Peptides against a protein of PDB entry 3J47. Designs and how they scored, part 98

Target 1, 121 residues: chain A of PDB entry 3J47
Amino acid sequence: IRLTNQLKSLKGLQSKLKDVVEYLDKVINKELPINHTILGKLQDVFNLLPNLGTPDDDEIDVENHDRINISNNLQKALTVKTNDELMVIYISNLVRSIIAFDDLIENKIQNKKIQEQRVKD
Target 2, 69 residues: chain B of PDB entry 3J47
Amino acid sequence: YEEKEESNLAATKSMVKIAEQYSKRIEEEKELTEEELKTRYVGRQDPKKHLSETADETLENNIVSVLTA

## One batch from the design tools (peptide; made by RFdiffusion4, then SolubleMPNN)

Design b2_p22_5_s3
Fold by OpenDDE base, seed 5:
Structure b2_p22_5_s3 (fold): chain B 121 residues (1-121), chain C 69 residues (1-69), chain A 22 residues (1-22)
Amino acid sequence: as target 1 above (121 residues)
Amino acid sequence: as target 2 above (69 residues)
Amino acid sequence: SLEDLLKQLLEENKKLKEKLLK
């Protein structure tokens, strides 16, 4: 469910970005007048988006290390944090897998003992 | 799209909580393993089954967390 | 520690395997 919603949001964003690009191209080519309302909303969206530009080293606010912010430069620092989180998740999955395997082995041993007892009876 | 965005935001907020829960789950997994060891010595089937189920649930939750991340 | 838990699980798994082979 969550993954599907994220994918849907990304697709929606992609579609909107495509529409904006197409509109901007038409305006540049003087095919359509500039729609100020759409541009204003788009500008607001861009202002809310963390600066996607070249990470000047200085603006990596250390406080944002904890926030999974989608922006690429912040994404590098966030990538490190995300990598650490992924490592923890990976280790946890491994531990769970080992436990599950141990349980399966025990179940098999028990089943074998039951079968041996049945053969003796 | 809006519903998905809201869900993503909720999921992000939940990630912090998941990290805390993860630490707890690791401890629960240890307890299950210890109980399984004890159950092997006592020869009782029921505690072992419960331990196995809890381990599976912990694994599932981790997988969901990975997929959410 | 997580590492110790993993080691314990591995050892238990080994013991279980040995039992299955009998």
Scores: peptide ipSAE 0.403, ipTM 0.831, DockQ to the pose 0.010
Fold by OpenDDE base, seed 1:
Structure b2_p22_5_s3 (fold): chain B 121 residues (1-121), chain C 69 residues (1-69), chain A 22 residues (1-22)
Amino acid sequence: as target 1 above (121 residues)
Amino acid sequence: as target 2 above (69 residues)
Amino acid sequence: SLEDLLKQLLEENKKLKEKLLK
């Protein structure tokens, strides 16, 4: 289980690294980077996904300002969705952390009670 | 380049799957918390331990999901 | 709700901490 999770994390890191590279390319191209958060990196992933489907869009004439806006709106929508997902993940992590902490505290309390009983005996 | 693109696509699909798994894990964690609460009232240590272990596993999975996201 | 669960867990944690300190 741990090894599988590590492998998954490594794959995620690899994807994120690619997103960083793409982000750097966008910065070089003077495209405004969207929010600095993990959301930004996920947005990069989502931006990469559409580009995977249309390799030939290099020739799209400067005139389609509307399409660029639509693409940006779609990217924004995807970003919002990603943000929501990230928020859910964050909250879930917090919940897990709290549960683990509660268990730790309970274990400590139990250990203290056991020690007190041993001292009384 | 194509291999990298394919890898990215696979990673994206993996992320979607992770999101679904995460949702399920959140629900499982909630159930475990309820069981822990019940176990605390019943005074049974063993069920509580099991709940703790499951919560830890859920936490680990969430951390992996965050790192993957 | 998830938020309510979080609040409950936080409150329980606080109670447990107080018990540990006693």
Scores: peptide ipSAE 0.381, ipTM 0.827, DockQ to the pose 0.013
Fold by OpenDDE base, seed 2:
Structure b2_p22_5_s3 (fold): chain B 121 residues (1-121), chain C 69 residues (1-69), chain A 22 residues (1-22)
Amino acid sequence: as target 1 above (121 residues)
Amino acid sequence: as target 2 above (69 residues)
Amino acid sequence: SLEDLLKQLLEENKKLKEKLLK
């Protein structure tokens, strides 16, 4: 149950992250104006949500304004920190899932053995 | 800025500590899994359940620790 | 490493699944 809930939460987070990426892509493509409020909320979400992003997104093109770079560096640092935290959480949940699965498998094997014994009798 | 930097540093240190705790918890979980494997051979259902529960608790604590960090 | 542990657990889980399918 808890593992399932964690997986569901993780899936929800993934979906949200995808939405964020989609939004960012739209902003990059100038399809939508940069909404500062959304960016602020996104930052808050990134501050609150450990970045599930793969560490490889290092190459954010440095070209934009110095203030954006400092903010981006801080955001990047926060994002990296958040990502690391999310990664740890993910790994932990994965480990839990594996353990739970192992237990389930064992229970199933035991049940099968019990059933086989009942059929023999 | 300095206060924020100090806070970030403290947070980073806390994260390192959490990572260490996480590593330890993972090891504990492995031990539990090994005990489950042993319990499978012994056929005692109760120890296995206990191990699984302990592993789950360990993972939960790790998650909470990571989230709190 | 944590990653190695995870890989081991995944492999064990896979083995268990295979046992269940038998």
Scores: peptide ipSAE 0.392, ipTM 0.826, DockQ to the pose 0.015; fails the geometry check
Fold by OpenDDE base, seed 4:
Formats: C-alpha cells, sequence, structure tokens
Structure b2_p22_5_s3 (fold): chain B 121 residues (1-121), chain C 69 residues (1-69), chain A 22 residues (1-22)
C-alpha cells in the first residue's frame, strides 16, 4: 500500500511536472501568464515526498528495506532534482517579471519625458 | 527499476546541464537588463527596448530549456 | 528561501526603477 502510494505520488508528480512544463511552454509562447500557485503546489508536493519514505515499520525485511531506502533515496534525489528544476523555472519567471517590470518603468519614464517635452513645446 | 534509475540518473545529469545553461542565460539576461538601464540613462528608447526584448528572449529560451529537460 | 530572495530582488529592482522614474 505505501509503496503503491509512493508510486502513485511519483506518477502524480511526474504528471504535474509535465503539466508545469506545458504551462511554462504556454507562458513562453505568451499564451498564459505565469502561475505562481502552480509552482508553490509543486514545491509542496516535493516537500511532502521525502516524508512519504520514512520507514516507520522496523519489521520490514532488510532487502525490502534496502529497496525502499533506495527507492526513497531515489525519490528524494528525484524530488531534489525536480525542486531544482522548479527553482530554475521560478527564478526564470522572476527574472522575466523583473525584465518586464523594468520595461514598464522605462516606458513610464519615456512617457514622462515625452510629456515634459510636450509641455516645453 | 534499474532502467528507471538509469533514466533518472540521465535526467538528473541533463537537469544539471540545464541548470548550468540556465545560470548562463540568467547572466546574459542580467547583462541585457544592465544595458537597458544604461540605455535608459542615455535616453535612447529603442536600444533599451531591444535590450529588454533580448533579455526576454534569453529568459524564454532558458525556460524552454528547463522545461525540455 | 530562494523564492523569498527572488522576491526581494524583484522588489529591489522595482524600487530602483521607481527611483529612476523619479
Amino acid sequence: as target 1 above (121 residues)
Amino acid sequence: as target 2 above (69 residues)
Amino acid sequence: SLEDLLKQLLEENKKLKEKLLK
């Protein structure tokens, strides 16, 4: 049951990552705005994933425990990897937002200059 | 399981590479933003816009790269 | 958090831009 749930969660995470990728692609294509909530939810999923692997049951045979530990470590590694990817995506989005903001400010400055010039004329 | 592990390892390596590429692109974006700021001071709107657009394109490419990884 | 840092950077950039606007 627990392993199945972990697998299901992993599959869910994978699917979600795929969805995020698709979403990001749409954002890149200017079809959709960046949704920070999606990223936050992904982060939450990743933060929860390591906790799913804590073997509380002492009686699991060493082999299964090792496999579970390996799986958990792998899952943790995958989680870390996914988190890193999400972080990169998030940073990229932030940078884009900053650039967009800079452009907006520049546009405002330009507009102000144009207005000032018009007043002087 | 082993195949999946290998795939995950490969994916991880790819992700590291993407992260590096992303870092580089972020730096390029920063440079573009700085140039835009400089252009803003010069009062040349067109160069600033071009820099901003280039920065956006760089970011877009980074995001696409991250998404593709 | 990295997110917080990025938010701070964004805010700082915003502030800088506001200063430049002024």
Scores: peptide ipSAE 0.431, ipTM 0.841, DockQ to the pose 0.016; fails the geometry check

Design b2_p22_5_s4
Fold by OpenDDE base, seed 4:
Structure b2_p22_5_s4 (fold): chain B 121 residues (1-121), chain C 69 residues (1-69), chain A 22 residues (1-22)
Amino acid sequence: as target 1 above (121 residues)
Amino acid sequence: as target 2 above (69 residues)
Amino acid sequence: SLEDLLKQLLEQVEEKRKQLQE
């Protein structure tokens, strides 16, 4: 169930990313006006996306580099924030896993003691 | 897909709240671990169980947060 | 710190493991 849900989420994300790319291409081609709401949602999606590979430093011309850098800086900042949140969640899960493991060990110890007591009786 | 998008938006809003709650969850986990340590020394199972339950709740909340994110 | 808490948890787990092995 969890794996299936993760797969479904990944597929949904992939589809959404494709739609975003298509939209961005249309915006770049001036076929559609820049929709701020869509850009905001895209930013949210990008923030939710794990660090997709740093786009290779292909020679994006300097002027687009500044706007893309500001957008990338904001996106980077949002990505950093999202990454930090994900990191916190990961650490929390790890801690919970450790606690659960500790409880499991304790349960095993208790079970062993109970078995030893039963053998003595 | 639209329903999922709405769920993701709700999740994003929840993530902000989760970040605030995360600190509290970490503290709850610490309390559970301390109780487990104490229970190991005292040999009383009940405090350990309570700590384990609190840790499990904290873990569950984190898992839900990850799934919602 | 969170790191210290994690270390404490790990130590407790290790102690429990030791108890299980005895």
Scores: peptide ipSAE 0.376, ipTM 0.833, DockQ to the pose 0.012; fails the geometry check
Fold by OpenDDE base, seed 2:
Formats: structure tokens, C-alpha cells, sequence
Structure b2_p22_5_s4 (fold): chain B 121 residues (1-121), chain C 69 residues (1-69), chain A 22 residues (1-22)
């Protein structure tokens, strides 16, 4: 059930990302006006993408027009914010996983000890 | 522009709150780990179980946060 | 720090793993 829900969520995200890309392409091609709501959703999606935080991509050429730069900067800022949030979530999940693993190991050790005691008996 | 700025500010505030919650969750996880360590040393199952449960709850909350984000 | 906590958790997991392998 959880895996199925995760897959469904991922598929939904993928579809949304595709829609966003299509929208962005249309905006770039001046076929549609910049929809702030879509950009916000895209920012949310980018914020949900953990991998955007690698510092090396500083070199994205600032050359395009001020408004696009502001939008890109806002997108970058939102992306950074999202990356930070994603990093926090990721770290938290890792920590939880480690703790769960530790508990699992301990439970296994305890079970083994109990079994050994039962065999001695 | 102002509405976006306000929205960004609100989002930033929300992120700060999430970060604080995350820090608290990490601390709770650490406490659970300490309890697990103590349980491991003392051989008492109950503190270890509690730590495990807290870790699981923390993990679940993180997963829910990821799913909600 | 968070990193230290993670390291501690990892160490605990490793110790538990060693105990299971014994």
C-alpha cells in the first residue's frame, strides 16, 4: 500500500513536471504569458528535488534580461530553499533509517539470545 | 512582486519552522539512540523499544513531510 | 551536531551488525 502510494505520487509528480516543462517551453517561446502560479508550482517541484543543491552550478550565465534573471534568481532561491528542505528531510529520513536499523539489529540479537537460551534449556 | 515577496517570506518562515522541527526530531532521535545504547548496555528491552518507536515515528514524520512537501 | 549524531547512529548500527555476525 505505501509503495503503491509512493509510486502514484511519483507518477503524479512526473506528470506535473512534464506539464511544467511544457509550460516553461511555451513561455520561453512566448506562446503563453508567464503564469506565476505555474512557476510557483515548478518552484515547489524544484524545491522537492533534493539534488539541486550541488554548489558547482554557480556558472549559469546571468546574461538574460533582468526579469528573467529575477525569475531565475527567484527560482534559484526557491530551488535552494527547496533543496535545503529536501536535504533536511533526507537527513531526517537517513537518521530514522539508521535508528530503525539499529533497533532491528538489536531485536535480532535479542532474539538470537533468547533462542540460545531456549536451546540450553 | 510584493505578493511574491510576502509568499516567499511566508515560505521562508515555514522553512525555518520545519528546520526547527527537524532539529527537534533529530534530538529526539538522538535520545532514542541513547536509550537504545543504554538498553543495549543494561539489557533492558523497554528503553530500546521506546527508542526504536521514537525513531520510527521520527522517520514516519519525515516521510510524511517529504510526501507533503 | 547533526553530523555527529548521524555518525553516532552509524556507529551504533555497525556495532549491532557486528553483534549479529557473532
Amino acid sequence: as target 1 above (121 residues)
Amino acid sequence: as target 2 above (69 residues)
Amino acid sequence: SLEDLLKQLLEQVEEKRKQLQE
Scores: peptide ipSAE 0.387, ipTM 0.833, DockQ to the pose 0.014; fails the geometry check
Fold by OpenDDE base, seed 5:
Structure b2_p22_5_s4 (fold): chain B 121 residues (1-121), chain C 69 residues (1-69), chain A 22 residues (1-22)
Amino acid sequence: as target 1 above (121 residues)
Amino acid sequence: as target 2 above (69 residues)
Amino acid sequence: SLEDLLKQLLEQVEEKRKQLQE
């Protein structure tokens, strides 16, 4: 049961990571806008992963408990690291969006000035 | 377990390096924005376009880095 | 302003970088 659950979680994470990569590729290719919600959901999944790996099964032998705790702590640390990375990515995307928006506004203002000049001629 | 720990440590170091690179890219984006602001006051179209393009390139590189990570 | 928003975003990124380095 535990191994199966771990495998399922890993498969789920792998699938989600693949989806994120695909999404990021689409954003790079300007096929889709950056969806911050996707990154947020990924972060949520990672934050939940350590909890999924802690089977409440108190019946596992004490020696395995320490190893499981170490493994869980490692998984938690990895999850936190992954969340931090995702957060950085999210912020980067936000910065990009703001810069792009600023450029758009500037272009619009310039276009308006050009139109006004054409009307005066 | 030890091999996994070593792998995690290596991954962590790589992430720190990526974060540093990201910070540099953010600074480059800021410089582009400042140039764009200056260009807005000077009324020259060419510097603004170049700044916008550089910002886009920085964004693309960040996305690629995220995808590679 | 857009400029202020950009500055705020940059500041947030720097703060996050600082947190990652601690």
Scores: peptide ipSAE 0.402, ipTM 0.830, DockQ to the pose 0.027; fails the geometry check
Fold by OpenDDE base, seed 3:
Structure b2_p22_5_s4 (fold): chain B 121 residues (1-121), chain C 69 residues (1-69), chain A 22 residues (1-22)
Amino acid sequence: as target 1 above (121 residues)
Amino acid sequence: as target 2 above (69 residues)
Amino acid sequence: SLEDLLKQLLEQVEEKRKQLQE
């Protein structure tokens, strides 16, 4: 469900971006008047987007990295973070698996002991 | 779209919480393992079972976290 | 032995945890 919703949101965003690009092209070609409201919203969106073009500015607050996955560089950093998180989850799962396995082994040992006792009786 | 965004935000917040919970879960897992070890020495099945169950719950939570991620 | 296996597993988990903390 969540993944589907995310995908839907991304698709919607993509469609909207495409529409904006098309609109901008038409405006550039003087086919349509400039819609200031749309441009204002677009500008707001761009202002919320991390600066994709300046790789060198170290000052991008790590906190904003989580929000601006849209920027490739930020996206890369976020990807690294995501990978780390996935690794943690993987390790956690492994640990749980190990614990479960240990319990299974113990259960098997107990079962064997019970069987041995039954044979002695 | 808004619902998905909200869901993603919730998921992200959940991930942060999961990270915190993960640390706690690791500790809980250790405790369970210790209890299991103790249970092995005592030969009591019940504490071992409880430890196993807790480990399973921890595993399940991790799986859910992975699926959320 | 099962006990040894459990110990190894625990050790592996601890090592992974340590790696994740680094």
Scores: peptide ipSAE 0.415, ipTM 0.841, DockQ to the pose 0.016; fails the geometry check

Design b2_p22_6_s1 (from b2_p22_6, 14 letters changed)
Fold by OpenDDE base, seed 3:
Structure b2_p22_6_s1 (fold): chain B 121 residues (1-121), chain C 69 residues (1-69), chain A 22 residues (1-22)
Amino acid sequence: as target 1 above (121 residues)
Amino acid sequence: as target 2 above (69 residues)
Amino acid sequence: STTERELELQIKLLKAKLEAAK
């Protein structure tokens, strides 16, 4: 469900971006007038998006929104943060698994003791 | 699309919260393990069960975190 | 008995990893 919702959102964004590109191309070609309202909203969106630096520019401010699939330099920083979080989750799961195994071992030991007592009786 | 975006944002916030609580969860898991060890020595099933349950809860929280990531 | 020993070893390994992660 969550993944499906994320995918749907991404698809919607992709479609919108495609429409914008098509519109911009038409404006450049003087086929259509500039829709100021749509452009204003798009500009607002771009201003909220991290600057898409060239892929080689290592220097873009790594800081804020770690998990947002933002494509460029911010994305690299976010990827590192995501990896760290995934590692923590992995370790936590491993620890829980170990605890569960410990309990299983204890249960087996107890069962064995019960069986041994029954054989002695 | 908006509902999905809202869900993703909520999931992200939940992940941050999980990261903050991770250390606490690890400590809770350790406490459960200690209770299990104590139960082994005392021979009482109840403390062991409680430790096992806490460990399971910790595991479940980690799984939810993975699903949110 | 063998399965129990394996589980114990896994537990020890996980504990060691947890300590290393701290």
Scores: peptide ipSAE 0.448, ipTM 0.848, DockQ to the pose 0.014; fails the geometry check
Fold by OpenDDE base, seed 2:
Structure b2_p22_6_s1 (fold): chain B 121 residues (1-121), chain C 69 residues (1-69), chain A 22 residues (1-22)
Amino acid sequence: as target 1 above (121 residues)
Amino acid sequence: as target 2 above (69 residues)
Amino acid sequence: STTERELELQIKLLKAKLEAAK
């Protein structure tokens, strides 16, 4: 469910971006007037987006390196961090699975003992 | 789209706490294993079941954390 | 009993991996 929602959101953003590009192309071709309100909102969105393109600003706030950043440069560092976190989560899940199996084995042993007792009765 | 965006935002916020929560979850998982071992030793089925349920919950939380990551 | 011991060993191994990953 969460992954599906994330994919839907990403798809929505992609569609919107495509619409903006198409709009900009039409404006460049003088087919449509510029909608200033839409452009303003788009600019706000772009300002909120992590800077994807400029490798040079060294102020990759180390704090953002730990977050799965949607933005490319921050995304590369974030991708590494994300991979590490995913590995930890994977290991944790494996441990939980092992614990669950241990419980299942114990339950099976108990059930066997109960069955053996019933046969003796 | 908006509902998914809100979900993603919530997931991102959750990720900030995942590191701390992860350590706690690991500890809780260990405790559950010890309780299972104790339950095996004591021969009480109910404590063992509870341990198994808690282990499952911990696993689910880890899966959610992975999905959020 | 043997399967249980194997699971315990796996849990220990996973714990060690988790500690190494930190």
Scores: peptide ipSAE 0.488, ipTM 0.855, DockQ to the pose 0.015; fails the geometry check
Fold by OpenDDE base, seed 1:
Structure b2_p22_6_s1 (fold): chain B 121 residues (1-121), chain C 69 residues (1-69), chain A 22 residues (1-22)
Amino acid sequence: as target 1 above (121 residues)
Amino acid sequence: as target 2 above (69 residues)
Amino acid sequence: STTERELELQIKLLKAKLEAAK
């Protein structure tokens, strides 16, 4: 459910961006007038996004860039953070799996000992 | 889309909380492993069982964290 | 005994990976 919602949100954003690009192309080709309302909203969205091309990207919270594979400095930082988090999760899962296997082995050994004892009795 | 956005925000907050608890979960897993090792050496079944149960709980929490990520 | 030894080796391997990740 959560992953599906995230995917739906991303798809919606992608569709909207595509529509904006198509609109901009039509405006550039003088086929349609500029929709100022859509452009204003898009600009607001871009202003809320980490600045990808400015040397002041160091002031943009590097931590947010570490979480999401966002392009540029903030994106790199977010990518690193995401990779670290995924690595920790992976290691944790591996450790849990090993513990589970250890328990299985112990259970098997115990069962074998019980069987051997039954044969001796 | 709005519902998904809200869900993603909640998931992100959950991830932060999970990250804070991650170190504790790892420590709990280690404790279980030590108890299992001691139990295998001494032949005591009870400590091994407790360690196994804690390890399972830690694994479940990690799976939930992966699903939230 | 062999299965126990294998599990111990896996635990050691996981510990080594964790140390390498630090």
Scores: peptide ipSAE 0.456, ipTM 0.851, DockQ to the pose 0.015; fails the geometry check
Fold by OpenDDE base, seed 4:
Structure b2_p22_6_s1 (fold): chain B 121 residues (1-121), chain C 69 residues (1-69), chain A 22 residues (1-22)
Amino acid sequence: as target 1 above (121 residues)
Amino acid sequence: as target 2 above (69 residues)
Amino acid sequence: STTERELELQIKLLKAKLEAAK
């Protein structure tokens, strides 16, 4: 459910971005007037997007380096953090799987002992 | 989309919390494994079963965490 | 018994990975 919602949100964002690009192209070509409401929303989105393109802003907020992928430069730092988190989750899943496997083995051993006892009786 | 975005935001916040809880869960899993090992040596089925159940719960939580991440 | 040993080895491997990740 959560992944599906995330995927749906991403698809929605992609569609909206496409619509914006198409709109911007039409505005550039003077085919349509600028929709101020859409532009305002787009500006808000761009302001929320981490700075993708300006190499000069050295102030990569060091504090946000450890936080989740915001836009490209910030996203790179956040990607590293996300990768670390995913790695931890992966390790945890492996550990849980091993524990579950250990229990399965023990159950199997017990079942075998019960069967052996039944054969002796 | 908005509802899903809100859900994703909540999930992201949950992931941060899960990351914190993950370290704790790893420790809990280690403890469970040690208890299982100890239970095997002591021959008490009940502690081993409890450890197994706790391990399964820990696994489920990790899966949910992965799905949220 | 062999399966149990393999599981123990996997547990040890996971512990080693966890220690390496710290």
Scores: peptide ipSAE 0.466, ipTM 0.857, DockQ to the pose 0.015; fails the geometry check

Design b2_p22_6_s2 (from b2_p22_6, 15 letters changed)
Fold by OpenDDE base, seed 1:
Structure b2_p22_6_s2 (fold): chain B 121 residues (1-121), chain C 69 residues (1-69), chain A 22 residues (1-22)
Amino acid sequence: as target 1 above (121 residues)
Amino acid sequence: as target 2 above (69 residues)
Amino acid sequence: SDIEKFLEKQIELLKEKLKALE
């Protein structure tokens, strides 16, 4: 039962990660805007994952936590690592959006300068 | 269990590598943005555009790398 | 955290640019 639940959770997480990847690809291709809500939900899922495993005492330290490891301590570390990865992805997308916005702002400023010059002429 | 552990270790190493690459790309993007800002004040539009495009490409590569990890 | 701080700085810069366009 516990193992089955862990596998189910892992599969669910895997599916969600796949969806996130697909979404990010669409954002990269400028097909969709960055959806902060999706990221937030993903973070929530990851934060809940550590709680789904029973804390068996095995000292499996921080390392294996990045992938859905079945062990609770490992799951917690994995959740933290996954959260960090998600944060990195989110930040990367934000930075990309910022760059795009900066370009738009620059274009607008240039257009304004051109218009002002035309008015002066 | 051992196979899973090995897979997890490999994944973790990959994630660390991606994080390092991401950090480097973020720094590159920052530099490009600063240069773009300077270029804007100087009125040199073409260099600014080039920097922006390079930053976008860097970010795209980072996102793809994280998604593939 | 460092990445987040960097992003925050970039967001602030964008806000300033946006304000300059208004």
Scores: peptide ipSAE 0.442, ipTM 0.840, DockQ to the pose 0.018; fails the geometry check
Fold by OpenDDE base, seed 5:
Structure b2_p22_6_s2 (fold): chain B 121 residues (1-121), chain C 69 residues (1-69), chain A 22 residues (1-22)
Amino acid sequence: as target 1 above (121 residues)
Amino acid sequence: as target 2 above (69 residues)
Amino acid sequence: SDIEKFLEKQIELLKEKLKALE
């Protein structure tokens, strides 16, 4: 039962990660705006992951903080690390979105100027 | 499990590298924004376009980083 | 913090651009 639940959660996380990847690809391709909700959900999944693992007494090897080891304590540390990474990614995406928006605004301004010039001619 | 661990380790290393690249990209984006501001005042179209493209590339790279993460 | 400052600057820039489009 516990293993099955963990597997289900892992599958869910995997699916969500896939969705995030797909979303991120779409954002990269400027097909979709950055969906903060997806990132938030991903963060939620990671935050929930530590709670889903049985506290197996496995010694939190501090060295494994970088390893996405499925062990709950390691998973917590990994979750924190992952959350930090996700936050960085989120901020980065926000920055890119802002820049893209600025470019769109500039393009619109240019288009407006072109139209105004055409009206004067 | 071992393969996944190895993949995760590789991904983590990649993430660190991406973070460094991201910091650099943020700076590049800032520079582009300044150029865009200058271009607005000077009325030159070309620098603004380049800034926009660079910003888009930075965004794309961040997205790829997220996807890799 | 540096990222936040960067974001804030970008937001301000976007606002200025938006104002210019109006």
Scores: peptide ipSAE 0.430, ipTM 0.842, DockQ to the pose 0.017; fails the geometry check
Fold by OpenDDE base, seed 3:
Structure b2_p22_6_s2 (fold): chain B 121 residues (1-121), chain C 69 residues (1-69), chain A 22 residues (1-22)
Amino acid sequence: as target 1 above (121 residues)
Amino acid sequence: as target 2 above (69 residues)
Amino acid sequence: SDIEKFLEKQIELLKEKLKALE
């Protein structure tokens, strides 16, 4: 469900982006007038997008890294962070699994002791 | 789309919370392991069971975190 | 590193328990 919603959102964004590109092409070709409302919204979106083109690593607001995986460089940094988080989760799961196995082993040991006691009796 | 965005935002917030909870979960896991060790030495099954249950809950939370990420 | 060490300790503990079960 959650993944499906994310996919739907991404598809919607992709479709909108395609429409914008098509519109821009038509405007460049003088086939259609510029829709100022759509362009204004698009400009707002672009202003919210991290600057993809400036290689200067320094001013990348770490906070915006978490949100918009749009910029490849920012996306790379975000991907690294996501990978680290996934690793932590993975390790945590392993630890839990180990604990669960320890409990199972202990239960088995206890059961074996009970069986041995029954044989003696 | 809005519902999905809200879900993603919730997931991101959940990840931050998971990071905080992760440290707590590690501590809880240690406590459970210690209780299990103590239970093994004392022969009390009940404390061991409780430790196991807490470990399982910690594992489940981690799995949910992975699925959210 | 601390998490890794913790995991390693838990794995070792599990191994010991497994041996005790045998």
Scores: peptide ipSAE 0.421, ipTM 0.842, DockQ to the pose 0.013; fails the geometry check
Fold by OpenDDE base, seed 2:
Structure b2_p22_6_s2 (fold): chain B 121 residues (1-121), chain C 69 residues (1-69), chain A 22 residues (1-22)
Amino acid sequence: as target 1 above (121 residues)
Amino acid sequence: as target 2 above (69 residues)
Amino acid sequence: SDIEKFLEKQIELLKEKLKALE
C-alpha cells in the first residue's frame, strides 16, 4: 500500500513533468502565451534588480520615448531570457526531486525486503 | 548606455555559462541515476545513497543557480 | 530544443526507474 502510494505519487510527478515539458514546447512554438504570472514574477525580479537602469532623472526630452521603448524592449528581452532560465531551473529541480524520490522508493523497497527476510528467519 | 550594454552582455555570457553548468549538472544527475540502477543490481546501499546525495547536490546547485540568476 | 530533449530524456529515465521499482 505505501509503496503503491509512492509509485502513484511518482507517476503523478512524472505526469506533471511531462505537462511542464509540453508547456515549454508550446511556449517555444509560440502556441501558448508566456505565462503572465511567470512574466510578472520575472518582471518583479527584474524590478528588484537595482541595476535595471533607473533612467537618470535628467530632462524629459521627447527622445526619451524611443529610449524608453528600447529600454522596455531590452527589459522585455531580459525578462524573457530570465523566464527561460527560470523554467530550465525549475525543470531541473523537478527532475532532481524525481530522482531523489525514486531513490527513496528504492530504499523503502530494500528496507521492506530486509524486513521480510527477518520475519522469515 | 555603453556600460549598460557591456553589463548586459556580461550578464548574458554569465547566463550562457550557467546554462552550460546546468547541462553538466543534468549529466551528473544522469550518472547518479545510472549508479542507482547499478546499485539496484548490486544490492549495495552505499552506491545508492551516494547517488541520492549527488542528485540532491545537483538539485541544490540548480536552486542556487536559479537564485543567482 | 536541447533543453527540451534533455528534459524528455530525464522524464524517460525516471519512467524507467519507476517501472523498475514496480
Scores: peptide ipSAE 0.421, ipTM 0.834, DockQ to the pose 0.023; fails the geometry check

